# Designs tried in a protein design run: peptides against a protein of PDB entry 3T6J. Part 34

Target 1, 375 residues: chain A of PDB entry 3T6J
Amino acid sequence: PIVESYIGFIESYRDPFGSRGEFEGFVAVVNKAMSAKFERLVASAEQLLKELPWPPTFEKDKFLTPDFTSLDVLTFAGSGIPAGINIPNYDDLRQTEGFKNVSLGNVLAVAYATQREKLTFLEEDDKDLYILWKGPSFDVQVGLHELLGHGSGKLFVQDEKGAFNFDQETVINPETGEQIQSWYRSGETWDSKFSTIASSYEECRAESVGLYLCLHPQVLEIFGFEGADAEDVIYVNWLNMVRAGLLALEFYTPEAFNWRQAHMQARFVILRVLLEAGEGLVTITPTTGSDGRPDARVRLDRSKIRSVGKPALERFLRRLQVLKSTGDVAGGRALYEGYATVTDAPPECFLTLRDTVLLRKESRKLIVQPNTRLE
Target 2, 372 residues: chain A of PDB entry 3T6J as posed
Amino acid sequence: PIVESYIGFIESYRDPFGSRGEFEGFVAVVNKAMSAKFERLVASAEQLLKELPWPPTFEKDKFLTPDFTSLDVLTFAGSGIPAGINIPNYDDLRQTEGFKNVSLGNVLAVAYREKLTFLEEDDKDLYILWKGPSFDVQVGLHALLGHGSGKLFVQDEKGAFNFDQETVINPETGEQIQSWYRSGETWDSKFSTIASSYEECRAESVGLYLCLHPQVLEIFGFEGADAEDVIYVNWLNMVRAGLLALEFYTPEAFNWRQAHMQARFVILRVLLEAGEGLVTITPTTGSDGRPDARVRLDRSKIRSVGKPALERFLRRLQVLKSTGDVAGGRALYEGYATVTDAPPECFLTLRDTVLLRKESRKLIVQPNTRLE

## One batch from the design tools (peptide; made by RFdiffusion4, then SolubleMPNN)

Design b1_p10_4_s1 (from b1_p10_4, 3 letters changed)
Fold by OpenDDE base, seed 2:
Structure b1_p10_4_s1 (fold): chain B 375 residues (1-375), chain A 10 residues (1-10)
Amino acid sequence: as target 1 above (375 residues)
Amino acid sequence: ATAGEVYPLA
């Protein structure tokens, strides 16, 4: 077998400022069969990057072909085990040197194990479809999230010699119609500049890329989905995201007005964006469970994903990228914290829904270290 | 960067 490992101070999610890495390490075995799907995605990456909703001037100047491998984890040391990884965690290095992607395949497989009777917050008519396609749709989401989410976009930089990595005279901000007015100075990074929102903001961008690009037929074809299956994978991927946005409320602390998990905050933000789009795209309905206690149902109108959802996500995702590229912390914070705010305002009453989420909380999933054997 | 579902180990 092919063995991969990494070790060091890598992920910064536990740092309130998003800068200091936690010591992490894993040992894993390459899954050749699953890696082949991601290799096909890599082969299409340069073309798919052009489908993202920002001008080429806000994308990397030169495409650098990354690695993408599916791994079966043998051991993982850290505060949490991810489904996917994109490294290095430095945008400047991603732009100039490239990056590597991994999917932790056996971690994903564990996540797919869902009992129908324990599946919360979905309508009965969606449960079987959700169970069937959660795994495949999540493979698509993780692949897009890593490769084209974290692997996309450009930071505008002025180096220590005063040189810009963009043409100040010709590059136009698509949101303002004006020339670029802000950038990263020498020594400034994404994390240092955006600080407390950097991790969650970037996860939100990556998740949004996944939702946006999963609508593209070429993406679904790469993963082996066509026709009705492709539409079901799209539906379940979007449904899973809006459900995750509701589940995310578990990780909000009202008394401190803070989030305890970057990905969950990101998923809540996406839920808020899709709710704001209106037109019946997403509906969260408080209900009463069979036990007589509070419950809720999330509904996604499949027919409105492309007509309502995609345009809303396009505008939002473009704003995320433009604010990131230009180093506009004030604009970025205003946008992101606005959607990340949790109140009890009607009609959603998110603080009340949080009580329901906590009441219906599922048992925490645990990953148990696997073993190997000689055959 | 880390993606997808994250499982807290502790």
Scores: peptide ipSAE 0.069, ipTM 0.817, DockQ to the pose 0.728; fails the geometry check
Fold by OpenDDE base, seed 4:
Structure b1_p10_4_s1 (fold): chain B 375 residues (1-375), chain A 10 residues (1-10)
Amino acid sequence: as target 1 above (375 residues)
Amino acid sequence: ATAGEVYPLA
């Protein structure tokens, strides 16, 4: 078997300032069959990058073909087990030296294990479809999230010699129509500048890329979906995200006004963006369960994903990227924290919904180390 | 970066 591993201070999600890495490591075996889809995605990456809602001047100057491999994890030592990984976590290295992507295939399979009777917050009519397509849609999301999410965009930098990595005279900020007015100085990084929001903000950008690009027919084709199946995969991917945004409330601490999980905060932000889009795209309805206790239902109007959802996400995603590229911490924080606020304001009443989420909380899964054998 | 911790969403 082909064995891959990594070890070190890698992920900074547990640092409130997003800077200090947690020591982690894994040992995994390459899944050749599952890697084939990701290889096709890599082959299309340069073209798909052009579909992202920012000008080429905000994208990497030179496309560097990354690796993308599906891995079956034998052991994972860390506080959390990811579904996918993009490394290194240094934006400067990503844009100048390249990066590697992995999908943790057998970890994804664990996430697929859902019992219909335990599936919360969905309409009954959506449950079977969700169960059927959750896995496949999540493969799409993870692939896009890593390769074209974390793997996209450029940071504008002035080096220690005063040289810029962009043409100050010709590059225009697509949000303002003006020349670039801010950038990263020598020694400044994404994490050092954006600090407390850096990890969650970047996850939000990557998740948004996944939702946005999963609408592209070429992406669905790469993953082997066409016609009605492709539309179902899209629907379930978006439905999973909006549901995740509701579930995210578990990881909010009202007393401290803080989030305890960066990805869940990101998913809540996306939910807020899609709710703001209005027009009946997303609806969260408090209900009463069969047990007489509070419950809720999330509805996503499939017919409005492209007409309402995509434009809203496009605008939001572009803003995220522009603010990231320009190192505009003030603008970025204002935008992101605005969507990340949790109040009990109508119509959503998120703090009340949080009580419902906690009440309906599922038992924690026990993830154990697998074994492998030759037969 | 990671696509997310595997949280039991259901």
Scores: peptide ipSAE 0.142, ipTM 0.837, DockQ to the pose 0.405; fails the geometry check
Fold by OpenDDE base, seed 1:
Structure b1_p10_4_s1 (fold): chain B 375 residues (1-375), chain A 10 residues (1-10)
Amino acid sequence: as target 1 above (375 residues)
Amino acid sequence: ATAGEVYPLA
């Protein structure tokens, strides 16, 4: 088998300031069959990057072909096992040297192992589709999230010599219609500027890229989905995201006004964006469970994904990127923290919903090292 | 690395 590994101070999710890496490591085996799908995605990456809702001036100047591999993890040492990884975390290196993506395929398989009777917060008519397509849709989402999410966009930088990596006279901010008024100075990084929101903000951008680009027929074709199957994969991917946004409330601590998980905060933000879009796209309905206690249902109107959801996500995703590229911390924080705020304001009453989420919480699955043998 | 964390599922 082909073995891959990494070790070191890599992920900064446990740093409140998003800067200091946690020591972790893994040993994994390459899944050749699944890796082939991701290789096809890589082959289309340069073209798909152009589909993102920002001008080429906000994208990397030169496309660098990344590596993408599906891995079956044998051993993982760390506080949590990811579904996908994009490294390095240094934007300058991503832009100048390239990056590597991995999908931890057997971790994804664990995430798919949900029994129908235990599946919370979905309408009954969605459960079978969700069970059928969650796995495949998540493969799509992870691929897009890593490769085209984390692997997209540029930071506007003035280097130590005073040179800019963009033309100050010609580059226009698509949100303001004006020239670029802010950038990263020498020594400033994404994490150093955006600090407490950096990790979650970036995850939100990456997740949004996944949702946005999964609507593209070429993406579904790469993963082997056509016709009705492709539409079901799209639907389930979006449904999974809005459901995840509700589930995310578990990771909010009201007393401290903080989030304990960057990805879940990101998913809540996306839920808020899609709720704000209105027009019946997303509905969260408090209900009463069979046990007589509070429950809830999330409904996504399939027919409104493209007409309502996509435009809302497009605008939001563009704003995320523009604020990131320009180093506009004030604007970025205002935007992101606005959507990340959890109150009990109607109609959503998110704090009340959080109580429901906690009430319906199931025991966390244990991930155990798989067995291997020589054949 | 930015890691895609697994969803908390039942």
Scores: peptide ipSAE 0.111, ipTM 0.820, DockQ to the pose 0.380; fails the geometry check
Fold by OpenDDE base, seed 5:
Structure b1_p10_4_s1 (fold): chain B 375 residues (1-375), chain A 10 residues (1-10)
Amino acid sequence: as target 1 above (375 residues)
Amino acid sequence: ATAGEVYPLA
């Protein structure tokens, strides 16, 4: 087997400032069969990048073909095992030197082992479909999230010599219609500038890219889905995201007004964006469970994903990218923290829903290291 | 990265 290993101070999610890496290490085996899908995605990446909702001037000047591999993890040391990884975590290096993507395939498989009877917050009619397509849809989401999420977008930079990596006279901010008024100065990075929101904001951008691009027939074809299956994968991917946004409330601490997990904060933000879109796209309904205690149901209208969801996500995703590219921390923080705010305001009453989420919380599954054997 | 552990594992 082909063995890959990673070790070092890599991920900064546990640093409130997003700068200091946590020591992490893993050993994994390459899954050749699953890697083939990601290779096809890489082959289409340059074209798919053009489908993202920002001008080419806000995208990387030169496409650098990344590596993408599916891995089955044997050993993992760290505070949390991811489903996918994009490294390095330095945007400047991603832009100039390239990047590597991995999908931790067997980690994804563990996440899929949800029993139907324990599946919370879904309508009964969606449960079987969700169980069937959660895995495949998550493969799509992870691939897009890593490769075209984290792997996309340009930072506007003025270097130490005062030179810009963009044409100040011709590049227009698509949100304002004006010339670019802010950028990263020498020594400024994404994490240093956006600090406390950097990790979650970037995860939100990457997750949004996944949802947005999964609507493309070419993406579904790459993953081997056609016809009704492709539409079901799309539906379940979006459904999973809005459900995750509700589940995210577990990771909010009201007393401290803070989030404890960057990805879940990101998913909550996306839920808020899709709720704001209205038109019956997403509905969260408080209910009473069979035990007589509070419950809830998330409903996603499949027929409105493209007509309502996509335009809302497009506008939001473009704003995320523009604010990121221009280093507009004030604008970025205002946008992101606005959607990340958890109140008990009607109609959603998110703090009340949080109590329901906590009430319905299941025990955390243990991921167990497998044994290897020579044959 | 995408965190797999963040899903309430039932």
Scores: peptide ipSAE 0.062, ipTM 0.808, DockQ to the pose 0.331; fails the geometry check

Design b1_p10_4_s2 (from b1_p10_4 with F1A N9L)
Fold by OpenDDE base, seed 3:
Structure b1_p10_4_s2 (fold): chain B 375 residues (1-375), chain A 10 residues (1-10)
Amino acid sequence: as target 1 above (375 residues)
Amino acid sequence: ATAGDVYPLA
């Protein structure tokens, strides 16, 4: 077997300022079959990057072929086990030196074990599809999230010598129609500038890339889905995201006005974006459960994903990228915190929904690290 | 990784 490992101060999710890494390590075995799918995705990455909703001037100047491997984790030492990893975490290194992606396949597999009777917040008609396609759709999402989410975009930089990595005269901000007015100075990083929102903001960008690009036929083909199956995978991926946005409320602390999990905050933001799109794309309906207690249902109109959802996500995702590239902290914070705000304002009444989410909360899954053997 | 879903959805 092929064994991979890493160790060190790597992830900064536990740092409120998104800068200090937590000491982490893993030992894993390569899953060759799943890795082959990700290799095909890598082979298409340069072309797929062009499908992202920003000008080439906001993308990396030169495509650097990354590695992507699916791993079955044997041992993981850290505060949490991720589904996927993109390293290094420094944008400058990503754009100049390259990066590596991994999908922790057996971690994802654990998430697939959902009992139908315990599946909350979905319409009955969606439950069977959700159960069937949650796993496969999540593989797609993780692949896109890591490779084309975290692996995309450019930071505009002025170096210590005053040189720019972009043409100030010709590069236009697609949101304003004007020349670029802000950038990262020498020594400034994504985390140092965006600080408390940096991690969640970046996760939101990556998740949005996943949703956006999963609509591309080539992506589904790479993962082996065609026809009706491909459409179902797309539907379930989007459905999972909007459901996740509701579930995310568990990780909001009203008393402190803060989020305790970066990815969940990101998913809530995406839910807000898709709700704002309107036109019946996403509906959250408070209900009464069979036990007579509060419940809720999330509905996603499949027929409106491309017509309503995609354009809304496109605009949002472009804004995320432009603000990131230009180091516009004020604009970025205003945008992101606006969508990340949790109130009890109608019609959604998210604080009330949070109570429902907490009421319907399931016991946390216990992940047991496996042994392996040759047979 | 700025990436990596630390808490996969159950």
Scores: peptide ipSAE 0.080, ipTM 0.818, DockQ to the pose 0.372; fails the geometry check
Fold by OpenDDE base, seed 2:
Structure b1_p10_4_s2 (fold): chain B 375 residues (1-375), chain A 10 residues (1-10)
Amino acid sequence: as target 1 above (375 residues)
Amino acid sequence: ATAGDVYPLA
């Protein structure tokens, strides 16, 4: 077996400012069969990057072929086990030196073990489809999230010598139609500038890339899905995301007006974007459960994913990238915190829905350390 | 910075 490991101060999710890494380590075994799918995704990455909704001037100047490996985790030391990893966690290094992607395959497999009778907030007609395709759709989402989410985009930088990594005279901001008016100065980083929203904002960008690109036939083909299966995978991926946005309310603390989990905040933001798109794309309906207590149902109109959902997500994702590239903290914070705000305003009444989410909360899943054996 | 998809252990 091929063994991979890493140890160090790596992830900064527990730092309120998103800068200080938590000491983390893992030991894992390479899953060769699953890695083959991600290798095919890597082979198409340069082409797929061009499908993202920003000009080439906002993308990395030179494509650097990354590694992508599926790993079965033996031991993980840290505050939480990720489904996927993209390292290094520095955007400047990603665009100049390259990066590595990892999918923690056996962690994902545990997440797929859901009992139908305990599956919350879905319509009965969606439950079987959701159970069938949750795993495969999540593999697609994680692959896109890591490789083309975290692995995409350019930061505009002025170095210590005053040189720019972009042409100030010719590069146009697609949102304003004007020349670039802001950038990262020497010593400034994504985390240092965007601070308290940096982690969640970046996760939101990566998740949005996943949803956006999973609509591309080539992506589904790489993962072995065609025809009706491909459409079902797309539907379940989007359905899972909007459901996750509702579940995310568990990780919001109303009294402190803060989020306790970056990915869940990101998923709530995406839910808000898709709700704002309107036209019946997403509907959250409060209901009464069989026990007579509050419940809820999330509905996603499959027929409106491409016509309503994709354009809304495209506009939002482009704004995220442009604000990130230009280091526009004021604009980025206004946009992101606007969607991340949780109120009890109708029609959604999110604070009331939060009570329902907490009431229907599932038992915490635990990952038990596996073992190996000689055969 | 942070990267990757953390599965919520909830």
Scores: peptide ipSAE 0.048, ipTM 0.799, DockQ to the pose 0.355
Fold by OpenDDE base, seed 1:
Structure b1_p10_4_s2 (fold): chain B 375 residues (1-375), chain A 10 residues (1-10)
Amino acid sequence: as target 1 above (375 residues)
Amino acid sequence: ATAGDVYPLA
């Protein structure tokens, strides 16, 4: 088998300031069959990057073909096992040297193991479709999230010699219509500037890229979906995201006004964006369960994904990127923390919904080291 | 630093 591994201070999710890496490591085996799909995605990456809702001036100057591999993890040491990885985490290296993507396929398989009767917060008419397509939609989402999410965008930088990596006279901020007014100075990084929101903000950007680009027929074709299947994969991917945004409330601590999981915070933000879009796109309905206790249902109107959802997400995603590129911490924090705020304000009453989420919380799944043997 | 994707499993 082809074995891959890494070890070191890599991910910074446990650092409140998003800067210091946690020591982790894994040993995994390459899944060649699934890797082939991601290789096709890589082959289309340069073109798909152009579909993102920002000008080429906000994208990397030169496309660097990354590696993408599906892995079956044998051993993982760390606080949590990711579904996907994009490394290195240094934007300058990503832009100048390239990056590698991996999908931990067997981790995803564990995530898919949900019994219908235990599936919370979905309408009954969505459950079977969700169960059928959650796995495939996750493959799509992870691929896009890693490759075109984390693997996209440019930081505007003035180097130690005073040179800019962008033309100050010609590059226009698409949000303001004006020239670029802020950038990263020498020694400044994404993490150093955006600090407490850096990790979650970037995850939100990556997740948003996934949702946005999964609407592209070429993406679905790469993963082997067409016709009604492709539309179902899209629907379930978006449905899963809005559901995840509700589930995310588990990871919010009201007393401390903080989030304990960067990806879940990101998913909540996306839920807020899609709720703000209105027009019946997303509906969260408090209900009463069969046990007489509070419950809830999330409904996504399939017919409004492209007409309502996509434009809302486009605008939001562009704003995320522009603020990131320009190092506009004040603007970025205002935007992101605004959507990440959890209150009990009507109509959503998110703090009340959080109580419902906690009430319906299932036991955490245990991930166990897989068995390997000679056949 | 932000990279990868973690899904909390419940």
Scores: peptide ipSAE 0.055, ipTM 0.798, DockQ to the pose 0.326
Fold by OpenDDE base, seed 4:
Structure b1_p10_4_s2 (fold): chain B 375 residues (1-375), chain A 10 residues (1-10)
Amino acid sequence: as target 1 above (375 residues)
Amino acid sequence: ATAGDVYPLA
């Protein structure tokens, strides 16, 4: 088999300031069949990058073809097993030297295995569709998240010699219409500047890229979906995200006003963005379960994804990128923390919903190290 | 960076 591995201080999600990496390692086997889809995605990456809602001046100067492989993980040593990986985690290296992407295919398969009777917070009419397409839609999301999420965008930098990596006279901030007024100085990094919000903010950007680009027909075609199947994959991908935003409340600590998981915080932010879009796109309805205890239902109006959801996400995603590129910590923090705030304000009453989420918490899956054999 | 799914799914 083709074996891939990595080891080291890699992911900083467990550092409140996003700077110190956790020691992590894996050993995995290449899944050739699944890798083919990601290779096709890589082949289209340069074109798909142009579909992102920021000008080319905010994108990498030169496209560097990354590697993307689907892996079946045999051993993973760390606090959590990801579905996908984009490395290195240094934005300067990503934009100048390139990066590698992996999808942990058998981890995704575990996420796919959900019993219908245990599936919370969905309408009954959506459950079968969700179960059918969760896996495929998640493959799409992970691919986009890694390759075109984490793999996109440019940081504006002034080096130690005072030289800029952008033309100060011609580059315009699309949000303000003005010239660029802030950038990263020598020695400043994404994590050092954005600190407590850096990890979650970046995950939110990457997840948003996934949702945004999954609407593109070329993306669905790459993954082998057309017609009604493509629309179902889109719907389930968006539905999964809004559901995840509700589930995310498990990882919020009201007493400390903090989040304990960066990806879940990101998903909650996206939920807030899509709720703010209004027009019946997303609704969360408190209900009473068959046991007489509190429950809830998330509803996503399929017909409004493109008309309401996409424009809202486009604006939000552009703002995320512009603030990241320019190193505007004040603006970025104001935007992100605004959406990440959890209160009990109506109509959502998120703190009350959190109680419901905790009450309906599903049993934790035990991830067991697999084996492999020749047949 | 990693795309972690920490759904408490059973």
Scores: peptide ipSAE 0.103, ipTM 0.818, DockQ to the pose 0.426; fails the geometry check

